# Ledger of designs, part 27: peptides against a protein of PDB entry 5K2M

Target 1, 273 residues: chain A of PDB entry 5K2M
Amino acid sequence: MRIGITYTVLRREEMAIKERAGEFGEVVMLHEDDLLFPGNYDLDVVIIRNVSHFKALYTARLFESEGIPTVNSSRLIFEAGDKLFATLRLAGKVPVPEWKAALSEGGALRVPDSLGYPLVSKPVFGSWGRLLAKVNDRDSLEAVLEHRKWMKNPLYGIHYFQEFVEKPGRDIRSYVIGGEFVGAIYRYSNHWITNTARGGKAEPCSDPEVEELSVKAWEAFGEGALAIDIFESEKGLLVNEVNPNMEFKNAARVTGADMAGKLVEYAVEVAKT

## One batch from the design tools (peptide; aimed at target 1 V9 N243)

Design b2_p16_1_s3 (made by RFdiffusion4, then SolubleMPNN; its pose is not in this set)
Fold by OpenDDE base, seed 1:
Structure b2_p16_1_s3 (fold): chain B 273 residues (1-273), chain A 16 residues (1-16)
Amino acid sequence: as target 1 above (273 residues)
Amino acid sequence: MELSEEELKKLEEEAK
C-alpha cells in the first residue's frame, strides 16, 4: 500500500496522519510545491490535506484524473466545502437553520421579508468565521452588500443568509469518518461566533442525539471524512455546516479519539475498492 | 478552509 498525503503546512494533524499511515504501508508526503500534473504518481490513495479549499478541490480532481482515489474525493470537497451546496445536501436529511440565497443585491434586500432580522450573512467559502456578519437591520444589510461590490472574487456576489440562532455560549463540532461517528466537542465562546480558531475553549461532548444527527448529516453526502458543526437552538439541534478538510488537533486532544487513525483506515478501505 | 496569506504565514510559523 502506497499512501500519498498532500499538504500546505505540516500541522499536528498531518504529522499524526503520516504516523498512522506508516503503519499501513509506504507514505509519500507531497507538499503543494511538489504537485505537478500530469504526473506519474505511483500511489494507491491520496489523503488531501491542502489548507485551501480550492487547492484541495483541484488536487483531488487531478489525482482522480490519473485513476488515483482521494480522501476526500473532489465531489465531496466541492459539495461540502461550499456552504450553500452543503446546505442543499443537508436540508433534505437533517434540521438546518433557515436560510435564503440571493444572486443579486436586489434579491438580497428582499431576504429579510422572509427570514426577518437578525440575519447572518456568510460567504459561500471561507473559514474561522471570516466575513460572517450579524445583520440586525436594513442599514447593516445595505452596508454588507455595498462592501461585497468591492470584493474581487465573483463568489462574493453569491449572497447566502441564515437566521440568527441564539446559542448557549457554545456550539458542537462532531467528526464522522466513513459513516462512523468518531467524536465530538463543545466549542465555547462569549462571542456569537464560537470557532475555537478564534480563542474558544474545547470540551468533550458525549450526547447520543449529537451522534445520531452527525451520522445522518454525513449520510447526506455518503462518503469521506467530515467535521460537522451543530447548533443547540430553542427548536433543537441544527446542522450549520460541514468541513471536508477538518482540523482535529483540539478534538483529538480533548476526546482522546484517534481521528488520524480513523482517517487512514478509511483511506486504506477506499484504496481497496 | 480558505486562508489569507497572513493567516497561512501564521500557520507556518506555528508549525515550526
Scores: peptide ipSAE 0.310, ipTM 0.904, DockQ to the pose 0.604
OpenDDE base, seeds 2, 3, 4, 5: peptide ipSAE 0.019, 0.310, 0.020, 0.020; ipTM 0.578, 0.905, 0.582, 0.595; seeds 2, 5 fail the geometry check

Design b2_p16_1_s4 (made by RFdiffusion4, then SolubleMPNN; its pose is not in this set)
Fold by OpenDDE base, seed 2:
Structure b2_p16_1_s4 (fold): chain B 273 residues (1-273), chain A 16 residues (1-16)
Amino acid sequence: as target 1 above (273 residues)
Amino acid sequence: SFLSEEELKKLEEESL
């Protein structure tokens, strides 16, 4: 078994994945600078750990073109890594925050007619809560739309909105790999954007409802390794988003779950199919 | 924090 691991930055996650992969076979670490295509890669599977969503997507697709399966697949990265496409998958299977998508400024200005205020503006791509805006009124909506108009990437012209969900000072991040629930954490923050990368505290989450919902959310995609972000709302649990390029350092630390081992085990299974 | 603020900013820039 030869296991590739692509990466941008060698984080604790990549180190843990490397270590566990070494128990199953030969490990080939592939920094972004090492990736040239077409190439003669002698690999049975590649674990994708590029930080960039787009680099991860293209890397996965490039390996697949060489007949090498990836974890995650380019399909999963594409569908799960786009907030709108992920919502389209999730909405048919699990509760999600109310959402609207608009493809023009004129369309976006009508979103409050359906969602009301406050609402949340999200880019369809991006990590760590970047470019999330709580939109409390018309003036704020116009400002967000004006700023989007001057952004270089055309994807910023895709206007994705959610209802503002009042959270109890935390959210939930769960992990499902190959259809198996592996663990969950609470992420605490005093800000409406809960993200542990911004100094939030993580604690274990042991809730059977979270486990069941997380598995159902994974089943909406039906493959791979996903981190699942869940909100605790007055309406119950809502699946906010999924992440096909999960960070799990904090989750592994506080839960004791072997996230890296589970990911490698799944990659080995994928290599055998 | 395990990552410095500078490392975090770099990761944020590379996350697109």
Scores: peptide ipSAE 0.034, ipTM 0.735, DockQ to the pose 0.102
OpenDDE base, seeds 1, 3, 4, 5: peptide ipSAE 0.018, 0.026, 0.032, 0.032; ipTM 0.628, 0.706, 0.724, 0.726

Design b2_p16_2 (made by RFdiffusion4; failed a check: the pose's geometry)
Pose (drawn by RFdiffusion4):
Structure b2_p16_2 (pose): chain A 273 residues (1-273), chain P 16 residues (1-16)
Amino acid sequence: as target 1 above (273 residues)
Amino acid sequence: DELESHEEFTAREEDY
């Protein structure tokens, strides 16, 4: 059993994964510099841990082209990692915040007629709560759209919005790996954006409703290891987003759950075809 | 969502 781990830097998550994988077989640490294709790689499975979402997608696709299964797969990395594609997959399967998509500035200006104010603008490929905006009126919408327009990346032209959900000073992050619920936390902040990457704080979450909803959200994709974001609202729990390159150091510490071990166990199972 | 270092941050900001 040879287990590859692709990485950019060795965060705590990557170190814990390397350790757990060592109990099952030879670990082959693959920095981005070690990635060259086409190439001969002798691996039964690769765990994708690249920090760049896009580099993770392409390395997963490249290893798949060498006949080497990846965790997560290139398909899941793309579908789950894009807010719009993921919302299309979650819709009708679990409750989600109301959302709209527009393809131009003019189309985006009509979004408030459906969603109302306040509304949330976010990039389709983003993470760590970056470039999220709470838009309370037309002037703010025009400001966000004007700035998006002048940004180079054509992906900023895909305008994705959600109603603003009044959360109780926190949100929920849960983890489902291979269909098994492995844990959840609250992420607190005095700011409506609660990501731990922006200073949000982890506490254990033992709400049985989140376990079931988290499995249903995972089932919309039917594979892999997903970190799932959930909002509490006056209309019950809402699934906001899913994440295919999960960070869990605060979550594992707070809940005591072995998220790195469970990811590895799942990877060994996929390595057996 | 976690952040530990500046190199990590720079690597993630490549996406943007």

Design b2_p16_2_s1 (made by RFdiffusion4, then SolubleMPNN; from b2_p16_2, 7 letters changed; failed a check: the pose's geometry)
Amino acid sequence: SELESKEEEEAANKDY

Design b2_p16_2_s2 (made by RFdiffusion4, then SolubleMPNN; from b2_p16_2, 7 letters changed; failed a check: the pose's geometry)
Amino acid sequence: SELESQEELEAALKDY

Design b2_p16_2_s3 (made by RFdiffusion4, then SolubleMPNN; from b2_p16_2, 7 letters changed; failed a check: the pose's geometry)
Amino acid sequence: SELESEEEREAALKDY

Design b2_p16_2_s4 (made by RFdiffusion4, then SolubleMPNN; from b2_p16_2, 6 letters changed; failed a check: the pose's geometry)
Amino acid sequence: SELESEEEREAALEDY

Design b2_p16_3 (made by RFdiffusion4)
Pose (drawn by RFdiffusion4):
Structure b2_p16_3 (pose): chain A 273 residues (1-273), chain P 16 residues (1-16)
Amino acid sequence: as target 1 above (273 residues)
Amino acid sequence: HTNDPEEIEKLKEEYE
């Protein structure tokens, strides 16, 4: 059993994964510099841990082209990692915040007629709560759209919006791996953006409703290891987003759950074809 | 994880 781990830097998550994988077989640490294709790699499975979402997608696709299964797969990395594609997959399967998509500035200006104010603008490929905007009126919408327009990345032209959900000073992050619920936390902040990457704080979450909803959200994709974001609202729990390159150091510490071990166990199972 | 080059650079400075 040879287990590959692709990484950019060795965060706590990557170190814990390396250790757990060592109990099952030879670990082959693959920095981005070690990635060259086409190439001969002798691996039964690769755990994708690249920090760049896009580099993780392409390395997963490249290893798949060498006949080497990846966790997560290139398909899941793309579908689950893009807010719009992921919302299309979650819709009708679990409750989600109301959302709209527009393809131009003019189309985006009509979004408030459907969603109302306040509304949330976010990039389709983003993480860590970056470039999220709470838009309270037309002037703010025009300001966000004007800035998006001048940004170089054509992906900023896909305009994705959600109604603003009044959360109780926190949100929920849960983890489902291979269909098994492995844990959840609350992420508190005095700010409406609660990511731990922006200073949000982790506490254990033992709400049985989140466990079931988290499995249903995972079932919309039917594979892999997903970190799932959930909002509490006046209309019950809403699934906001799913994440295919999960961070969990604060979550594992707070809940005591072995998220790195469970990811590895799942990877060994996929390594057996 | 992020696609922001400045944030990735900060991680490299912290861990490398």

Design b2_p16_3_s4 (made by RFdiffusion4, then SolubleMPNN; from b2_p16_3 with H1G N3D P5E E14K)
Fold by OpenDDE base, seed 4:
Structure b2_p16_3_s4 (fold): chain B 273 residues (1-273), chain A 16 residues (1-16)
Amino acid sequence: as target 1 above (273 residues)
Amino acid sequence: GTDDEEEIEKLKEKYE
């Protein structure tokens, strides 16, 4: 068994994955600078750990083009890594925050007619709560839309909005790998954006409802390793988003769950399929 | 993850 691991930065997650992968076979670390295609790689599976969503997506697709399966697959990275596409998958399977998408400024300006204020504006790509905006009024909406016009990436012209969900000073991040619930944490923040990457504290979450919902959310995609962000709302649990390029250092530390091991085990299973 | 180059550089610096 030859396991590739692509990476941008050797983080704690990548170190843990490398270590665990070594127990299952030969590990080939592939920094982004090492990735040239076509390359005729001698690998049974590749674990995709590129920091960039797009680099992860293209890396996965490039390995797949050579007949090498990836974890996650390019399909999963594409569908789960885009907040709108992820919402489209999730909405038919699990409760999600109310959302609207618009493809123009004129369309976006009508979003409050259905969702009201406050809204949350999200780019369809990106992590760590970047470019999230709580839109409390028309003036703020216009400002966000104006700023989008000056952004270089055309994906910023895809206007994705959610209802603002009042949270109890925390959210939940769960992890499902290969359809198995691995663990969950509470992420605490005094800010409406709860993210451990921004210095939020993490505590273990042991809730059977979270576990069940997390598995159902994963089933909306049906493959791979996903981090799942869940809100505790007045309406109950809502699946906010999923992440196919998950960070798990804090979750692994807090829960003691072997996230890296489970990821490697799944990759080995994929390799054998 | 992130596609922001500055964020990636900060991340590199953190783990060097």
Scores: peptide ipSAE 0.507, ipTM 0.942, DockQ to the pose 0.827
OpenDDE base, seeds 1, 2, 3, 5: peptide ipSAE 0.506, 0.025, 0.505, 0.507; ipTM 0.943, 0.648, 0.943, 0.943

Design b2_p16_4 (made by RFdiffusion4)
Pose (drawn by RFdiffusion4):
Structure b2_p16_4 (pose): chain A 273 residues (1-273), chain P 16 residues (1-16)
Amino acid sequence: as target 1 above (273 residues)
Amino acid sequence: MEEAEEKAAEVVEAEY
């Protein structure tokens, strides 16, 4: 059993994964510098841990082209990592915040007629709560769209919006791996953006409703290891997003759950074809 | 670990 781990830097998550994988077989640490294709790699499975979402997608696709299964797969990395594609997959399967998509500035200006104010603008590929905007009126919408327009990345032209959900000073992050619920936390902040990457704080979450909803959200994709974001609202729990390159250091510490171990166990199972 | 986290943050910001 040879288990590959692709990484950019060795965060606490990558170190814990390396350790757990060592109990099952030879660990082959693959920095981005070690990635060259086409190439001969002798691996039964690769755990994708690249910090760049896009580099993780392409390395997963490249290893798949060498006949080497990846966790997570290139398909899941793309579908679950893109807010719009993921919302299309979650819709009708679990409750989600109301959302709209537009393909131009003019189309985006009509979004408030459907969603109302306040509304949330966010990039389709983003993480860590970056470039999220709470838009309270037309002037703010025009400001966000004007800035998006001048940004180089054509992906900023895909305009994705959600109604603003009044959360109770926190949101929920849960983890489902291979269909098994492995844990959840609250992420608190005095700011409406609650990511731990922006200073949000983890506490244990033992709400049985989140466990069931989290499994249903995972079932919309039917594979892999997913970190799931959930909002509490006046209309019950809403699934906001899913994440295919999960961070969990604060979550594992707070809940005591072995998220690195469960990811590895799942990877060994996929390594057996 | 602090250095590694900072480097990770730089990678994330580079996408934007």

Design b2_p16_4_s1 (made by RFdiffusion4, then SolubleMPNN; from b2_p16_4, 5 letters changed)
Fold by OpenDDE base, seed 5:
Structure b2_p16_4_s1 (fold): chain B 273 residues (1-273), chain A 16 residues (1-16)
Amino acid sequence: as target 1 above (273 residues)
Amino acid sequence: MEEEERKAEEIVESEY
């Protein structure tokens, strides 16, 4: 078994994955600078750990074009890494925050007719709560839309909105790999944007409802390794988003779950399929 | 570790 690991930065997660992969076979670390296609890669599977969503997506697709399966697959990275596409999958299986998508400013201005205020504006791509805006009124909506006109990336013209969910000062991040629930944590924040990267406290989450919901959320995609962000709301648990390029150092530390091992085990299973 | 995290953050931010 030859296991490739693509990476941009050797984070704690990549180091853990490398270490665990060594128990299953030969490990080939592939920095982004090492990648050239088409190539003759002698690999049974590649674990995709590129930091960039887009580089991860293209790297996965390039390996797949050479007959080498990837974890995650390019399909999963594409669908799960786009907030709107992820919502489309999730909405058919699990409760999600109320959402609207608009393809024009004129459409976006009508979103409050359905969602009301406050609402949350999100880019369809990106991570770590960047470019999230809590929109409390019409003036704020107009301002966000105006600013989007000046942004260079055409994807900013895809207007994705959610209802603002009042959370109890925390959210939940769960992990599902190959359809198996691996663990979950609470992420505490005094800000409406919960992110452990911003210094939030993490604690173990042991809730059967979270476990069940997380597995169902994963089943909406049907493959791979996903981090799942869940909100505790007055309406119950809501699946906010999924991440196909998961960070898990905090969750692994807090829960003691062998997330790196589970990821490698799944990659080995994929290689054998 | 902090430096690697910072580098990763910079990469993600560069995509916006």
Scores: peptide ipSAE 0.357, ipTM 0.891, DockQ to the pose 0.909
OpenDDE base, seeds 1, 2, 3, 4: peptide ipSAE 0.345, 0.328, 0.335, 0.320; ipTM 0.886, 0.883, 0.884, 0.879; seed 4 fails the geometry check

Design b2_p16_4_s2 (made by RFdiffusion4, then SolubleMPNN; from b2_p16_4 with A4E A9R V11I A14S)
Fold by OpenDDE base, seed 1:
Structure b2_p16_4_s2 (fold): chain B 273 residues (1-273), chain A 16 residues (1-16)
Amino acid sequence: as target 1 above (273 residues)
Amino acid sequence: MEEEEEKAREIVESEY
């Protein structure tokens, strides 16, 4: 078994994956600078750990074009890494926050007629709560839309909105790999954005309802390794988003779960199919 | 380790 690992930065996650992969076979570390295609890669599977969503997507697709399976697949990265596409998958299987998508400013201005205020404006791509806006009124909506007109990336013209969900000062991040629930954490924040990358604390989450919902959320995609963001709301648990390029350093530390090992085990399974 | 996390953040932010 020859296991490739693509990476941009050798983080704690990549080090842990490398170490565990060494127990299953030969490990080939592939920095982004090492990736040229078409190539002659002698690999049975590649674990994708590129930091960039787009680089991860293209890297996965390039290996797949050479007949080498990837974890995650380019399909999963594409569908799960886009908030709108992820919502489309999730909404068919699990409770999600109410949402609207608009393809123009004129469409976006009508979103409050359906969802009311407050709203959350999100880009369809990106991470760590960047370019999230709580939109409390019409003036704030107009401001967000005006600023988006001047952004160069055409994806900013895809307007994705959610209802604002009141949370108990925390959210949940769970991890499902190959359909198996691996663990979950609470992420605490004094801000409505609860991402631990912004200084939130993590604590273990042991809730059977979270476990069941997390597996169902994974089943909406049906493959790979996903981090799942869940809100505790007055309506119950809501699946907000998923991440096909998960960070798990904090979760592994807090839960003691062997997330790196589970990821490698799944990659080995994928290589054998 | 903090430097690596910062580099990762910079990369993600460069895509916006």
Scores: peptide ipSAE 0.264, ipTM 0.863, DockQ to the pose 0.886
OpenDDE base, seeds 2, 3, 4, 5: peptide ipSAE 0.258, 0.225, 0.261, 0.278; ipTM 0.859, 0.849, 0.859, 0.869; seeds 3, 5 fail the geometry check

Design b2_p16_4_s3 (made by RFdiffusion4, then SolubleMPNN; from b2_p16_4, 6 letters changed)
Fold by OpenDDE base, seed 5:
Structure b2_p16_4_s3 (fold): chain B 273 residues (1-273), chain A 16 residues (1-16)
Amino acid sequence: as target 1 above (273 residues)
Amino acid sequence: MEEAEKEAKEIVDSEY
């Protein structure tokens, strides 16, 4: 078994994956600078750990073009890494926050007619709560839309909105790998954006409802390794988003779960199919 | 480790 690991930066997650992969076979670390296609890679599977969503997506697709499976697959990275595409998958299987998508400013201005205020404006791509805006009123909506006109990435013209969910000062991040629930954490924050990358405390989450919901959320995609962000709301648990390029350093530390090992085990299974 | 996390953050931030 020859396991490739693509990476941009050797983080704690990549180090853990490398270490665990060494127990299953020969490990080939592939920095982004090492990648050239078409190539003749002698690998049975590649674990995708590129930091960039787009680099991860294209790297996965390039290896797949050489007949080498990836974890995650380019399909999963594409669908799960886009908040709107992820919502489309999730909405058919699990409770999600109420959402609207608009393809124009004129459409976006009508979103409050359905969702009311407050709203959350999200870019369809990105991480760590970047460019999230709590939109409390019409003036704020107009401001967000005006600013987006001047942003150069065409994806900012895709207007994705959710209802604002009042959370109990925390959210949940769970991990499902190959359909198996691996663990979950609470992420505490006094800010409406509860991402631990912003200094939130993590604590173990042991809730059977979270486990069940997390597996169902994973089943909406049907493959790979996903981090799942869940909100505790007055309506119950809501799946907010998923991440196909997960950070798990804090979750592994807090839960004691062998997330790196589970990821490698799944990659080995994928290599055998 | 902190440097790697910082670099990763900078990469993600550069994609916006």
Scores: peptide ipSAE 0.448, ipTM 0.916, DockQ to the pose 0.899
OpenDDE base, seeds 1, 2, 3, 4: peptide ipSAE 0.441, 0.425, 0.432, 0.420; ipTM 0.914, 0.910, 0.911, 0.909; seed 1 fails the geometry check

Design b2_p16_4_s4 (made by RFdiffusion4, then SolubleMPNN; from b2_p16_4, 7 letters changed)
Fold by OpenDDE base, seed 1:
Structure b2_p16_4_s4 (fold): chain B 273 residues (1-273), chain A 16 residues (1-16)
Amino acid sequence: as target 1 above (273 residues)
Amino acid sequence: MEEAEKEAEEIVDSEF
């Protein structure tokens, strides 16, 4: 068993994955600067840990083109890493926040007619709560749309909105790998954007409803390793988004779950299929 | 460690 690990930065997650992968076979660390295609890679599977969503997507697809399976697959990275495409998968299986997509400013201006206010404007790509806006009124909606016109990336012309969900000062992040629930945490924040990257505290979450919902959310995609973001709402639990390039250092520390080991075990299973 | 987290943040921010 030869296990590749692609990475941009050697974080705690990549170090833990490397260490656990060494128990299953030979480990080949591949920095982004080492990746050239087409290549002659002698690998049974590649664990994708590129920081960039786009680089992770293209790296996975490039290895797959050489007959080397990846964790996660390029399909999963593509569908789960796009908030709109992820919503399309999730909405058929689990409760999600009410959402609307518009492909023009004129379409976006009609979103409140369906969802009301307040809204959350999200880019379809990117992480860590960047470019999220709480839209409380018409003036705020017009401001967000005006600013989007001046942004260079054409993906900013894809307008994705959710209802604003009132949360109890926290959200939930769960982890499902190969269909197995591995663990969950509460992420605390005094800001409406709950993210550990913004100084939020993490605590263990032990809730059977979270476990069941997390597995169902994973089953919407049917493969890979996902972090799942869940809201506690007045309507019950809502699956907000998923992440195919999960950070787990805080979750592993807080829960004691062997997330790196479970990821490697899944990659070894993928290599044998 | 803090340097690696900062570099990762800069990369994510560069995608926007």
Scores: peptide ipSAE 0.506, ipTM 0.924, DockQ to the pose 0.906
OpenDDE base, seeds 2, 3, 4, 5: peptide ipSAE 0.492, 0.496, 0.480, 0.506; ipTM 0.922, 0.923, 0.919, 0.924

Design b2_p16_5 (made by RFdiffusion4)
Pose (drawn by RFdiffusion4):
Structure b2_p16_5 (pose): chain A 273 residues (1-273), chain P 16 residues (1-16)
Amino acid sequence: as target 1 above (273 residues)
Amino acid sequence: SVPEEDIEEMKEEAET
C-alpha cells in the first residue's frame, strides 16, 4: 500500500494525514514541485491536499489520467468546489438559501427583484469567506458589480447571489466522509462572515438535526470527503455550501473527532478499487 | 480558492 499525499505547505491537517496514512502503508509526500505529467507514479491512491483549489482539481485529474484514484476525485473537487455547480446539485435534495445567478452586470441588477435586500454576493470559486459582500441596496450592488467588472478573472463575471440569512451569531460546519457523519462544530463570530480563516471560533455542535441534513447534503454528491456549511434560520436549517479540500484542525480539536483518520480510512478503501 | 497572496504568506511562514 503506497499512499500519496499532494500538498503545498504542511499545515496541521497534512501532518495528521501523513501520520495516519503511515499506519496503513508507505506514505509518499508529493509537494507541487514533485508533480510532473505525464509521469510514472507507483501509487495505489492519492490524497489531494493542495491549498489552491484549482491546483487540487488539476492534480486530481492528472493522477486519474495515470490510472491512480484520487480522494477527492476531480469531478467532486469541481462540482462541490464551485458554488453554482454545487447549488445545482444540492437543490431539491436539501433546503438551501434562495439564490440567483446572472451572466452580466445588467442581468445581476434584476436579482434584487427576486431575492430582495439584503443579499449576498460571493465568487463562485472562493473560500475562506473572501470577496463575500452583504449588499443592502442598489448603490452597494452597483459598487460590487463595478469592482467585479474591473477584476481580471473571467470567473468574476458569473454573478452568484443568495438572500441574506439572519443567522444566530454563528453557523455550522459539519463533516461527512464516505457517507458517515464524523462530526460538526459551530463557528462563532461577531461578524456575519464566520469562517475560522477570518477569525471565527469553533465550538462543538451536537444537534441531531445537523447530522441527518449533513448526510443528505453529502448524498447529493454520493462520494468523497466533504466539509458542509449549514445555516440556522427562522425557517430551519439551510445547506449553504460544500467543500472538497476540508480544513479541520479546529474542528478535530474541539470535537475530538479523528477527521484525518477517517479521511485516510476512506482513502484506503478507495485504494482497494 | 485560497488567494495566492495568502498562499505566499503561508510559504514564508513555513520557511521561517

Design b2_p16_5_s1 (made by RFdiffusion4, then SolubleMPNN; from b2_p16_5, 9 letters changed)
Fold by OpenDDE base, seed 4:
Structure b2_p16_5_s1 (fold): chain B 273 residues (1-273), chain A 16 residues (1-16)
Amino acid sequence: as target 1 above (273 residues)
Amino acid sequence: PMPEEVIEELRKKEEE
């Protein structure tokens, strides 16, 4: 068994994955600078840990083109890593926040007619709450839309909005790998954006409803390793988003769950299929 | 996309 691990930065997660992968076979660490295609790689599976969503996506697809399976697959990265595409998968399977998508400024300006204010503007890609905006009024909406016009990436022209969900000073992040619930945490923040990457505190979450909902959310995609962000709302639990390139350092530390081991085990299973 | 600035921030964070 030869396990590749692609990475941008050797984080605690990548170190843990490397360590656990070593128990199952030979580990080949592949920094982004090492990745040239076609490359004729001698690997049974590749664990994708590139920080960039797009680099992860293309890396996965490139290995797949050489007949090497990846965790996550390029399909999963594509569908789960785009907030709108993820919402399309999640919707109808699990409760999600109310959402609207618009493909023009004129369309986006009509979103409040349906969602009201406040609403949340999200880029369809990005992590750590980057470019999330709580839009409280028309002036704020116009400002967000104006700024988007001048952003270089055309994906910023895809306007994705959600209802603003009042949260109890926390959200939930759960982890499902290969259809198995691995663990969950509460992420505490006094800010409406709850993310441990922004200095939020994490505590274990032991809730059977969270576990069940997390598995159902994973089933909307049907493969891979996902972090799942869940809101506690007045309407009950809502699946906000999923992440196919999950950070789990805080979750592993807080829960004691072997996130890295579970990821490697799943990768080994994928390699054998 | 993840600009180099974000990568550098992540690097620094892991070194702390």
Scores: peptide ipSAE 0.009, ipTM 0.540, DockQ to the pose 0.429
OpenDDE base, seeds 1, 2, 3, 5: peptide ipSAE 0.008, 0.008, 0.007, 0.008; ipTM 0.521, 0.522, 0.522, 0.529; seed 5 fails the geometry check

